# Peptides against a protein of PDB entry 4J2C: the designs that were tried, part 4

Target 1, 107 residues: chain A of PDB entry 4J2C
Amino acid sequence: MEDPFFVVKGEVQKAVNTAQGLFQRWTELLQDPSTATREEIDWTTNELRNNLRSIEWDLEDLDETISIVEANPRKFNLDATELSIRKAFITSTRQVVRDMKDQMSTS

## One batch from the design tools (peptide; aimed at target 1 V69)

Design b1_p10_1 (made by RFdiffusion4)
Pose (drawn by RFdiffusion4):
Structure b1_p10_1 (pose): chain A 104 residues (1-33, 37-107), chain P 10 residues (1-10)
Amino acid sequence: MEDPFFVVKGEVQKAVNTAQGLFQRWTELLQDPTREEIDWTTNELRNNLRSIEWDLEDLDETISIVEANPRKFNLDATELSIRKAFITSTRQVVRDMKDQMSTS
Amino acid sequence: SLPAMDTRTV
C-alpha cells in the first residue's frame, strides 16, 4: 500500500485555507455594520473546523501507530518529525481562530 | 493575524 498521510495532510491544508478565508469575511461582517450572511459564514467556518479537528485526531493516531511499530512503516525520521510538526502547528492555527471567534 | 501552518516536506 501507499501511505495516504500526505493526501489527508493536503486535505487538511485546503480546509484550513478555506477556514482562513471564511474567518476573514466573518471578521469583516462584524466590524463594518446581514444576519443571514453572518449565520451562513459562521456555520460553514465551524464546518471546516469539524473536518479539520477530526482529521487531526486520525493523523495523530497514525503517528502513534508508526512509533509503536517503526520497522513496518520504515518512515524517514525527519519526515516523521515534520508530520508531528504539521499537527502541532495546525492545531494552533485552529485554536487561534476559535479564540478570536469567541471574543469577537 | 493567524499562526502559520507547517507545510514542509522531505

Design b1_p10_1_s1 (made by RFdiffusion4, then SolubleMPNN; from b1_p10_1, 3 letters changed)
Fold by OpenDDE base, seed 3:
Structure b1_p10_1_s1 (fold): chain B 107 residues (1-107), chain A 10 residues (1-10)
Amino acid sequence: as target 1 above (107 residues)
Amino acid sequence: SLPAVNTATV
């Protein structure tokens, strides 16, 4: 059976990559306004913020799954190593998101 | 069974 954590994890990973691309474009647009339209700046900013928000929501859901598993680990057959990996993913991903938000002065 | 997760649309 498919582990729903991995499904969301994969989506989060893709969203992080997308956000990083949007962030790069965001910095480029603001770095050289002569090459940027207001429309693209607004679009990029909005897409980036929405993407980051979506990631944050998914991370909260992932946190909940961990809490559920930790409450009954034998039922879900997840050992300490797997749980540590999942926790590390959430922690590191939150840091990546936070770093982008900080650079946008949106934290 | 594993816990279900609601996903956000990105």
Scores: peptide ipSAE 0.028, ipTM 0.638, DockQ to the pose 0.037
OpenDDE base, seeds 1, 2, 4, 5: peptide ipSAE 0.025, 0.028, 0.027, 0.028; ipTM 0.628, 0.643, 0.634, 0.640; seed 2 fails the geometry check

Design b1_p10_1_s2 (made by RFdiffusion4, then SolubleMPNN; from b1_p10_1, 4 letters changed)
Fold by OpenDDE base, seed 4:
Structure b1_p10_1_s2 (fold): chain B 107 residues (1-107), chain A 10 residues (1-10)
Amino acid sequence: as target 1 above (107 residues)
Amino acid sequence: SLPEVNTSTV
C-alpha cells in the first residue's frame, strides 16, 4: 500500500493546464469565426472534452487516495492540515472543470 | 492512475 497522491496530483495539474489552453483556444475560435475553420473548432472541442474527462477520472483516483489514507491513519501519518490541503485541491479542481464544462454546454 | 489523454494546445 502506497501514498500515490502526489503522482496523480502532478498529472492532474498538467492536464488542467492543457485543458485551460484548449479552452482559451476554443473561446477564441467561437468569438472570431473569420479566423476559425469548422475542422479546428471540432478538433479543439473534442480534445478539450477528452482532457476534461481525463481530469475527472484522475480526480476520482485522488478521492480514492483520500479514502485509503483515512482508512489507514497509522500507516500514512498525515496530519490534518495536509489532508485538508489534499481535499481542497480536489474540490477546487472539480470547480475549475465544472466551470469550463458549463461554458461548453451551450454548444 | 488512468492513462492520460492530454494534448498540446492549437
Scores: peptide ipSAE 0.025, ipTM 0.611, DockQ to the pose 0.040
OpenDDE base, seeds 1, 2, 3, 5: peptide ipSAE 0.024, 0.023, 0.022, 0.021; ipTM 0.588, 0.577, 0.591, 0.579

Design b1_p10_1_s3 (made by RFdiffusion4, then SolubleMPNN; from b1_p10_1, 3 letters changed)
Fold by OpenDDE base, seed 1:
Structure b1_p10_1_s3 (fold): chain B 107 residues (1-107), chain A 10 residues (1-10)
Amino acid sequence: as target 1 above (107 residues)
Amino acid sequence: SLPAVYTGTV
C-alpha cells in the first residue's frame, strides 16, 4: 500500500519543476520584448499561473493531512522525523511559490 | 478531497 501523501508530494514536485521552467521563460520574455510574442507571453503566463494554483491547492490538502495526523497521533503512528520532513516540504514549497508570485505581481 | 486513510474511521 502506497502512502497517498507521497503520491501528492511527487505531483507537487513535478509541478514546481514545471513552474520554475515557465517562470524562467516568463522572465526572459519580459526582459527582452524583441524575442517575445504576445501569444507566448500569454501562454507562458497562463501556464505558470495554472501550475502555481495547482501547487497551492495540493499544499492545502497536504497541510490538512498534517493537522489530521497531529490530532490523532496514535492512529497513524507517524515517525516524528517523517512528520517534520512533511512539514518542511510544505513550508519550503510555499516559499518557492510565494517568491514567484511576488515577482509576477511586480512585473 | 482527502483519501479515506485520513478521513475514515478506524
Scores: peptide ipSAE 0.343, ipTM 0.841, DockQ to the pose 0.034
OpenDDE base, seeds 2, 3, 4, 5: peptide ipSAE 0.322, 0.331, 0.329, 0.329; ipTM 0.837, 0.846, 0.844, 0.846

Design b1_p10_1_s4 (made by RFdiffusion4, then SolubleMPNN; from b1_p10_1, 3 letters changed)
Fold by OpenDDE base, seed 2:
Structure b1_p10_1_s4 (fold): chain B 107 residues (1-107), chain A 10 residues (1-10)
Amino acid sequence: as target 1 above (107 residues)
Amino acid sequence: SLPAVNTSTV
């Protein structure tokens, strides 16, 4: 794609979907130990954490692009609408990640 | 051109 933001956006979206699936399984495994092995719990936990960390890293980079664009809006042909969409994506995605992390950190 | 971004998973 011409705009690298959209490329990363798409990958983040896919990673979020994957993470949500892992999170769902993670929740199920912990809620019903009879259906879970320690190996699957550990695997799921690690995979989920890895995905979330990767997403967060990508979001940081995406967030930086916003600052760069806003610093020189004429250099980058982005209107206010597109910029808002990009900001909203980052904000909402961070919230999704945060919600999962908050639940995972619960003792 | 738009700034390049660093990808971590792909």
Scores: peptide ipSAE 0.028, ipTM 0.656, DockQ to the pose 0.038
OpenDDE base, seeds 1, 3, 4, 5: peptide ipSAE 0.024, 0.025, 0.028, 0.023; ipTM 0.625, 0.635, 0.650, 0.630

Design b1_p10_2 (made by RFdiffusion4)
Pose (drawn by RFdiffusion4):
Structure b1_p10_2 (pose): chain A 104 residues (1-33, 37-107), chain P 10 residues (1-10)
Amino acid sequence: MEDPFFVVKGEVQKAVNTAQGLFQRWTELLQDPTREEIDWTTNELRNNLRSIEWDLEDLDETISIVEANPRKFNLDATELSIRKAFITSTRQVVRDMKDQMSTS
Amino acid sequence: SMDELREYYS
C-alpha cells in the first residue's frame, strides 16, 4: 500500500485554509455593524473545525502506530518529525481561532 | 481517504 498520511495532511491543510477565510469574515461581521449571515459563517467555521479535529486525532494515532512498529513502516525520521510537527502546529492554529471566537 | 489511512495503519 501507499501511505495516505500526506493525502490526509493535504485535506487538513485545505480545511484550515477554509477556516482561516471564514474566521476573517466572521471577525468583520462583528466589528463593522446580518444575523443570518453571522449564523451561517459561524456554523460553517465550526464545521471546518469538526473535520480538522477528527482528522488530527487519526493522524496522531498513526504516529503512535508507526512508533510502536518502526520496521513495518520504514519512515524517514526527519519525515516523521515533520509529521508530529504538523499536528502540533495545526492544533495550535485551531485552538487560537476558537479562543478569538470565544472572546470576540 | 480516512478509510485508506486507517486500513494502511491498521

Design b1_p10_2_s1 (made by RFdiffusion4, then SolubleMPNN; from b1_p10_2, 5 letters changed)
Fold by OpenDDE base, seed 4:
Structure b1_p10_2_s1 (fold): chain B 107 residues (1-107), chain A 10 residues (1-10)
Amino acid sequence: as target 1 above (107 residues)
Amino acid sequence: NREKLREFYS
């Protein structure tokens, strides 16, 4: 069976790119209300939050796989480098999401 | 995605 970690990782990366675009538009709309409609603000905010939640959900699942692998190293046969890359991806992605959420909560 | 992971990861 093929390891599905990279598939989920890819989905997360796509969602991050989408969220970053939505976040940029969100900031633009709030910075100049004269060019924004309430409808677009609400839509953008909702889509952004949904994407962020999706990312966080997948990251929790990916993080759990790390624990499973570390508890059963011989079963999965992953080298230390690959495991470090996976951990770094989860950590850095969580930070990206947290930064966007922090900026949204202060606005 | 969760199902995909569960199939491979116990």
Scores: peptide ipSAE 0.562, ipTM 0.929, DockQ to the pose 0.767
OpenDDE base, seeds 1, 2, 3, 5: peptide ipSAE 0.551, 0.559, 0.550, 0.558; ipTM 0.927, 0.929, 0.927, 0.928

Design b1_p10_2_s2 (made by RFdiffusion4, then SolubleMPNN; from b1_p10_2, 4 letters changed)
Fold by OpenDDE base, seed 1:
Structure b1_p10_2_s2 (fold): chain B 107 residues (1-107), chain A 10 residues (1-10)
Amino acid sequence: as target 1 above (107 residues)
Amino acid sequence: SREELRKFYS
């Protein structure tokens, strides 16, 4: 069985890209309310929240795999550099999500 | 792919 970590990582990356696009539009809509419809604001906000939630859920799963590997190092025998990259991905992605959520909570 | 993660890391 092939390690599915990179598959989920890819899915998260795609979701992040989508969320960043939605966040950009969300920001634009709020910066100029005269050109924004409530429908698009609501749609964008909803889609953004859904994407962020999806990312956070996947990150929790990915983070759990790290714990499992660290608890059973001989079972998986992952390269230390690879494990560091996996951890860094989770940490940095969480920060990206946090930054968007922080800005949304203040608007 | 949540199920795949569960299977591989179980």
Scores: peptide ipSAE 0.596, ipTM 0.940, DockQ to the pose 0.872
OpenDDE base, seeds 2, 3, 4, 5: peptide ipSAE 0.596, 0.591, 0.592, 0.590; ipTM 0.941, 0.940, 0.940, 0.940

Design b1_p10_2_s3 (made by RFdiffusion4, then SolubleMPNN; from b1_p10_2, 4 letters changed)
Fold by OpenDDE base, seed 1:
Structure b1_p10_2_s3 (fold): chain B 107 residues (1-107), chain A 10 residues (1-10)
Amino acid sequence: as target 1 above (107 residues)
Amino acid sequence: SLEELRKFYS
């Protein structure tokens, strides 16, 4: 079986792009209430939260694979550079999600 | 593909 990490990574990346689009709209709606309906605000907020939760869950699973590989290096024989890239992706993506969540919690 | 992920790393 082929390593599915890159597949999940790609799915997370797409989810991040979707979330960022929703976040942008969320920001726009809250910046100018005259152009926003309660229905769209609620929809956007819920969709955004759902996407963020999905990303966080996927990141948790991806992060677990890192721990498994590090605990069993010979079993997977993963290149050190590849492992670093995977770690960096998880770290940076978590930061992106955290930034959006922080802004939502302060609004 | 989380299921596949879990299987691969099980």
Scores: peptide ipSAE 0.575, ipTM 0.936, DockQ to the pose 0.922
OpenDDE base, seeds 2, 3, 4, 5: peptide ipSAE 0.566, 0.570, 0.568, 0.571; ipTM 0.934, 0.935, 0.935, 0.936

Design b1_p10_2_s4 (made by RFdiffusion4, then SolubleMPNN; from b1_p10_2, 4 letters changed)
Fold by OpenDDE base, seed 1:
Structure b1_p10_2_s4 (fold): chain B 107 residues (1-107), chain A 10 residues (1-10)
Amino acid sequence: as target 1 above (107 residues)
Amino acid sequence: SLEKLREFYS
């Protein structure tokens, strides 16, 4: 079996892009209420929250694989540079999600 | 894909 980490990584990246688009619209709707309907605000907010939750869950699973590899280095024999890249992706993506969530919670 | 992930790293 081929290592599916990169596949999930790609799916998370796409989800982040979608979330960022929703976040942008969310920001626009709240910045100018005259151009926003309650229906669109609610839809956008819900879609954004759902996407963020999905990303967070996937990141948790990806993060678990890191722990498994580190606990069993000989079993997977993963390159140290590759492992660092995987860790960095999880860390940076969590930060992106956290930033959006923080802005939503303060609005 | 998550299923494959869990399977691979099980």
Scores: peptide ipSAE 0.541, ipTM 0.929, DockQ to the pose 0.926
OpenDDE base, seeds 2, 3, 4, 5: peptide ipSAE 0.528, 0.530, 0.529, 0.537; ipTM 0.925, 0.925, 0.926, 0.928

Design b1_p10_3 (made by RFdiffusion4)
Pose (drawn by RFdiffusion4):
Structure b1_p10_3 (pose): chain A 104 residues (1-33, 37-107), chain P 10 residues (1-10)
Amino acid sequence: MEDPFFVVKGEVQKAVNTAQGLFQRWTELLQDPTREEIDWTTNELRNNLRSIEWDLEDLDETISIVEANPRKFNLDATELSIRKAFITSTRQVVRDMKDQMSTS
Amino acid sequence: HESLHEYYKE
């Protein structure tokens, strides 16, 4: 089989980009004074977070699985480090948006 | 992600 981690990584990357875009408009709709547009934007943004959060759990489990069985997966160590790094950074990106959503 | 589960759990 081919390892789909980078495919799913790409999917997470696109959803983050979509979430970044919605978050920007979401901030605008609050700072320059309708209800219907705000509601749609808020829930679509939450929809992007739902997918991202789920995908990150699975991707993080794959790292745990690979480390428990290194010979089967034969992953370059640098590549593996970059994978954890992606999860770390993406989790931070998502958490930060939610925090701004909570205070704003 | 069926393909991700099949690759890493099967």

Design b1_p10_3_s1 (made by RFdiffusion4, then SolubleMPNN; from b1_p10_3, 6 letters changed)
Fold by OpenDDE base, seed 3:
Structure b1_p10_3_s1 (fold): chain B 107 residues (1-107), chain A 10 residues (1-10)
Amino acid sequence: as target 1 above (107 residues)
Amino acid sequence: NEELRKFYFE
């Protein structure tokens, strides 16, 4: 079996890109009521929140794999550089999600 | 995640 980490990583990245697009639209709708309906605001908000929750769930799973690899180094044989890249992805992605959530909570 | 589970948890 092939290591699925980067498959999930790719899925997370796609979800982040989608969320960022939704976030931009969310911001636009709130800034210009003349172009916004309550229906679109609600839809965009819900889609955005769903995407963010999905990302957070996947990040939790990805983060757990790090712990498993570190606890079983001989089983997985990942080098330190790759582990660092994986950790950095999780950290930076959590920050991106947090930034969007923070802005949503203050609006 | 099912993909991760199969590889990392089994």
Scores: peptide ipSAE 0.565, ipTM 0.932, DockQ to the pose 0.947
OpenDDE base, seeds 1, 2, 4, 5: peptide ipSAE 0.562, 0.561, 0.559, 0.561; ipTM 0.932, 0.932, 0.931, 0.931

Design b1_p10_3_s2 (made by RFdiffusion4, then SolubleMPNN; from b1_p10_3, 7 letters changed)
Fold by OpenDDE base, seed 3:
Structure b1_p10_3_s2 (fold): chain B 107 residues (1-107), chain A 10 residues (1-10)
Amino acid sequence: as target 1 above (107 residues)
Amino acid sequence: NKELREFYYS
């Protein structure tokens, strides 16, 4: 069986791109209330939060795989560079999500 | 994720 890590990674990346678009719109709506309806604000906010939660959930699962691999190195035989890339992806993506969440909680 | 569980816990 093929390692599905990259598949989930790709899904997370797509979700991040979607979230960033929603976040931009969210910022625009709050910046100029005269052009924003409550309906769009609510929709955008909910979609954004849902995407962020989905990303966080996937990141937890991805992070768990790292622990499993490190506990069973001979079973998976992953290259050190690949493992580093996986860890970096999780760390950097968590930061991207955290930055958006921090700005949302401040509003 | 189901796909992750199937691979990493197999």
Scores: peptide ipSAE 0.605, ipTM 0.937, DockQ to the pose 0.883
OpenDDE base, seeds 1, 2, 4, 5: peptide ipSAE 0.605, 0.603, 0.602, 0.603; ipTM 0.937, 0.936, 0.936, 0.936

Design b1_p10_3_s3 (made by RFdiffusion4, then SolubleMPNN; from b1_p10_3, 6 letters changed)
Fold by OpenDDE base, seed 3:
Structure b1_p10_3_s3 (fold): chain B 107 residues (1-107), chain A 10 residues (1-10)
Amino acid sequence: as target 1 above (107 residues)
Amino acid sequence: NKELHEFYYS
């Protein structure tokens, strides 16, 4: 069986791209209320939050796989470079999500 | 995640 880590990673990356687009629109809507309808604000906000929650959930699962691999290295036979890439992806993506959430919580 | 679970907990 092929390691599905990269599949989930790809799904997360797509969700991040979507979230970033929604976040940009969210910012624009709040910046100029005269051009924003409540309907679009609500839709954008909900879509954005849903995407962010989905990303966070996947990141938790991805993070758990790291622990599993490190607890049983012989079973998975992943080198240090691969593990570093996986950890870096989780860390950097969490930061991207956190930055968006922080801005949303302060508005 | 179903895919991850099947692989990492098999």
Scores: peptide ipSAE 0.569, ipTM 0.928, DockQ to the pose 0.878
OpenDDE base, seeds 1, 2, 4, 5: peptide ipSAE 0.565, 0.564, 0.564, 0.568; ipTM 0.927, 0.926, 0.926, 0.927

Design b1_p10_3_s4 (made by RFdiffusion4, then SolubleMPNN; from b1_p10_3, 6 letters changed)
Fold by OpenDDE base, seed 3:
Structure b1_p10_3_s4 (fold): chain B 107 residues (1-107), chain A 10 residues (1-10)
Amino acid sequence: as target 1 above (107 residues)
Amino acid sequence: NEELRKFYYE
């Protein structure tokens, strides 16, 4: 079986792009109420929150794989550079999600 | 994640 980490990583990356688009629309709707219906605000807000939660869930699962690999180095034998890239992806993506959530909580 | 589970817990 092939390591599915990069597959899930790719899915998370796509979800982040989607969330960023929704976040941009969310900010636009709140900046100009004359162009915003309650229906679109609610839809955008819910979609954004759902996407962010989905990303966070995947990141938790990805993070767990890191722990498994580090606990079983002989079984997986991952390159140190590869492991660093995986960790960096989780860290940076969590920050991107956190930044959006922080802005939403203050609005 | 089912994909991860199958690989990392096999």
Scores: peptide ipSAE 0.595, ipTM 0.937, DockQ to the pose 0.844
OpenDDE base, seeds 1, 2, 4, 5: peptide ipSAE 0.593, 0.594, 0.591, 0.594; ipTM 0.936, 0.936, 0.936, 0.936

Design b1_p10_4 (made by RFdiffusion4)
Pose (drawn by RFdiffusion4):
Structure b1_p10_4 (pose): chain A 104 residues (1-33, 37-107), chain P 10 residues (1-10)
Amino acid sequence: MEDPFFVVKGEVQKAVNTAQGLFQRWTELLQDPTREEIDWTTNELRNNLRSIEWDLEDLDETISIVEANPRKFNLDATELSIRKAFITSTRQVVRDMKDQMSTS
Amino acid sequence: STVSELYREH
């Protein structure tokens, strides 16, 4: 089979971009004084987070699986490090947005 | 199937 990790990585990247865009408008709708638009934007942003969070769990499990069976997957070590790095950074990106959403 | 399920199956 082909390894779909980078396909799912791409999907996560797009959702983050979408979440980044919604978060920008979400901030605006709060800082320059309707309810209906705020509600839609808030819940779509949460929808992007739901998808991202779920995808990161599966992607993180795949790293755990690969490390438990290195010979089967034959992954370049540098490539593998970059995979963990993506999860680390993406998790930070998502957490940060939620924190701004909580205080703002 | 998820990436983790596919890894287990293949």

Design b1_p10_4_s1 (made by RFdiffusion4, then SolubleMPNN; from b1_p10_4, 4 letters changed)
Fold by OpenDDE base, seed 3:
Structure b1_p10_4_s1 (fold): chain B 107 residues (1-107), chain A 10 residues (1-10)
Amino acid sequence: as target 1 above (107 residues)
Amino acid sequence: MTVSQLYLEY
């Protein structure tokens, strides 16, 4: 009976790994158009956007749990270290997503 | 069911 936070965290981590692979391919396709078909560019772009959207949705959900825990600390009994780790995960993952989105928006 | 909803209903 694990904390459901870690289930979503694991899903986010998988989606980040997938997105990073797609992002790398996306950059490769744009760097050398002679090796890229329109179909692969479109597919890669769409899959990347879908993964990023999924991550952002999950991060919002995870972020809400932080607020809930902080509003009722005695109910959940999470120590400061665990809460800090959860906050750091959300913050760092948001930055990873933001970096990819920034590069996609300027291409 | 979102994780936040689970926390609220816990």
Scores: peptide ipSAE 0.450, ipTM 0.912, DockQ to the pose 0.751
OpenDDE base, seeds 1, 2, 4, 5: peptide ipSAE 0.441, 0.426, 0.433, 0.442; ipTM 0.910, 0.907, 0.909, 0.910

Design b1_p10_4_s2 (made by RFdiffusion4, then SolubleMPNN; from b1_p10_4, 4 letters changed)
Fold by OpenDDE base, seed 3:
Parts: C-alpha cells; structure tokens; sequence
Structure b1_p10_4_s2 (fold): chain B 107 residues (1-107), chain A 10 residues (1-10)
C-alpha cells in the first residue's frame, strides 16, 4: 500500500532514462550524417518527443499533488523533508526535460 | 486515474 506518488515518480524516472539515451543517439546521428539514415533520425526524434511529452504530463500530475497536500496538510501527514524531496524531484526533472527540449528546438 | 485524482478522492 505504497503512496501512489512513487508509482508515477518511478515511471517518470524510467522515461527520463529512456529519453536521455534517445537524446544521446539523436545528437550522434546529427553529428555524423554519414552514419545516420533518415528512418533512424525520424524514429529517434519521435520516440524522444513522446518520452518528453509523457514526462511533462506526469510532472504536472505530480505537481498538482503537492498543491493538494499543502492545501490540507493534516489529512496527508507528510513531513517537511518528504515534501521537499518531492518538490525537488519535480523541479530537477523539469530542468532535465527543458535542457533537452532547448537543444532540440535549436538544431 | 491520475495520482492527483487519487489524492482528491482520498
């Protein structure tokens, strides 16, 4: 009976790992076009975008739980440390996604 | 069912 927050957190973490691998391949393909097919570039780009979109959707969901908890703290009984960890995860993950998106938009 | 929805129902 774990907190459902951690289920989504785990899914986000997996998606981040997948996205980072795809992003690395994406950069490699663009750096050396002679080793890249249009099919792989398109597939990698699409998969990367899909993962990033999934992460962003989940982060919005997780972020909303923070607001819900803060609106009714006695109901959830989360200590300050736990809440801080959750906030930090959302903030840091958003930055990771933003960095990849920024590089993709400027290529 | 999103986690936020679960929190709202709790």
Amino acid sequence: as target 1 above (107 residues)
Amino acid sequence: MTVSELYKLY
Scores: peptide ipSAE 0.557, ipTM 0.934, DockQ to the pose 0.751
OpenDDE base, seeds 1, 2, 4, 5: peptide ipSAE 0.554, 0.543, 0.551, 0.553; ipTM 0.935, 0.933, 0.934, 0.934

Design b1_p10_4_s3 (made by RFdiffusion4, then SolubleMPNN; from b1_p10_4, 4 letters changed)
Fold by OpenDDE base, seed 1:
Structure b1_p10_4_s3 (fold): chain B 107 residues (1-107), chain A 10 residues (1-10)
Amino acid sequence: as target 1 above (107 residues)
Amino acid sequence: MTVSELYKKY
């Protein structure tokens, strides 16, 4: 991974997987209060929010790199396909995060 | 350092 974009991309992907696991547990805890403690609910909620915030921050950073590359195409020499893949990753990941946040807001 | 900062320095 010579291009640091892919380092952060990988970290985002891992954080998404972690967040999805936490989201699942969060849902389970809220659906059956008899199996949940305030402490676990709070911990899970906080961990989930922290992961989502981290992802959003990284996505903003990755999105900025797109702007930099597009402003300096000859400097970076990325082909159209690669740039499209990067943009699609950011867009789709933002949607995944948004879906979880929307469900948390309506709980 | 952020990736965008690295890109700016590149």
Scores: peptide ipSAE 0.553, ipTM 0.932, DockQ to the pose 0.712
OpenDDE base, seeds 2, 3, 4, 5: peptide ipSAE 0.536, 0.552, 0.547, 0.550; ipTM 0.928, 0.931, 0.930, 0.931

Design b1_p10_4_s4 (made by RFdiffusion4, then SolubleMPNN; from b1_p10_4, 4 letters changed)
Fold by OpenDDE base, seed 1:
Structure b1_p10_4_s4 (fold): chain B 107 residues (1-107), chain A 10 residues (1-10)
Amino acid sequence: as target 1 above (107 residues)
Amino acid sequence: MTVSELYLKY
């Protein structure tokens, strides 16, 4: 049976890809307002924010599993390399989300 | 049920 960590990781990765596409469209719409309706702008903005919030929630859950494993190393006995990969994924993904959020907050 | 809850339970 596969570790449920990877199920959520996969969902986060898909959400990131979706968010990046929405973010690109968001920037295009705001760059030239004449190219789209307010309806599309609002839809894109809302979908993007929803995806980002979903990612952040999942990352918190994944981050908590790291803490649980580190508090009980003998129970889980995860490989050190695997644990490092999990931490790196969370850190790098948070940065990607932060960059998009920063640009949206200044718009 | 979250992954963290699963880790705590089992």
Scores: peptide ipSAE 0.417, ipTM 0.903, DockQ to the pose 0.753
OpenDDE base, seeds 2, 3, 4, 5: peptide ipSAE 0.388, 0.401, 0.384, 0.408; ipTM 0.895, 0.897, 0.893, 0.900

Design b1_p10_5 (made by RFdiffusion4)
Pose (drawn by RFdiffusion4):
Structure b1_p10_5 (pose): chain A 104 residues (1-33, 37-107), chain P 10 residues (1-10)
Amino acid sequence: MEDPFFVVKGEVQKAVNTAQGLFQRWTELLQDPTREEIDWTTNELRNNLRSIEWDLEDLDETISIVEANPRKFNLDATELSIRKAFITSTRQVVRDMKDQMSTS
Amino acid sequence: HAALHAYYHD
């Protein structure tokens, strides 16, 4: 088989980009005074978070699986470090948006 | 996701 980690990584990257865009408009709709648009934007943004959060759990499990069985997966160590790094950074990106959503 | 689980769990 081919390893789909980078495919799913790509999908997470797109959703983050979508979430970043919705978050920008979401901030605007609050700072320059309708309800219907705010509601749609809020829930779509939460939809992007749902997908990203779920994907990150699975991707993080794959790292745990690979480390428990290194010979089967033969992953370059640098490549593997970059994978954990993506999870780390992306989790931070998502958490930061939610915090701004909570206070704003 | 099915492909990801199949690759890493099967």

Design b1_p10_6 (made by RFdiffusion4)
Pose (drawn by RFdiffusion4):
Structure b1_p10_6 (pose): chain A 104 residues (1-33, 37-107), chain P 10 residues (1-10)
Amino acid sequence: MEDPFFVVKGEVQKAVNTAQGLFQRWTELLQDPTREEIDWTTNELRNNLRSIEWDLEDLDETISIVEANPRKFNLDATELSIRKAFITSTRQVVRDMKDQMSTS
Amino acid sequence: HSSLDEYYKE
């Protein structure tokens, strides 16, 4: 088989981009005074977070699985470090948006 | 992601 981690990584990258775009408009709709547009934007943004959060759990499990069985997966160590790094950074990106959504 | 589960769990 081929390893789909980078495929799913790409999917997460796109959803984050989508979330970043919605977050920007979401901030605007609040700072320059309708209800229907705000509601749609808010829930779609939450939809992007739902997908990202779920994907990160699975991707993080795959790292746990690979480390428990290194010979089967034969992953370059640098590549593996970069995979954890992606989860770390992406989690921070998602958390930060939610915090701004909570206060704003 | 069935392909991710099949690759890493099976």

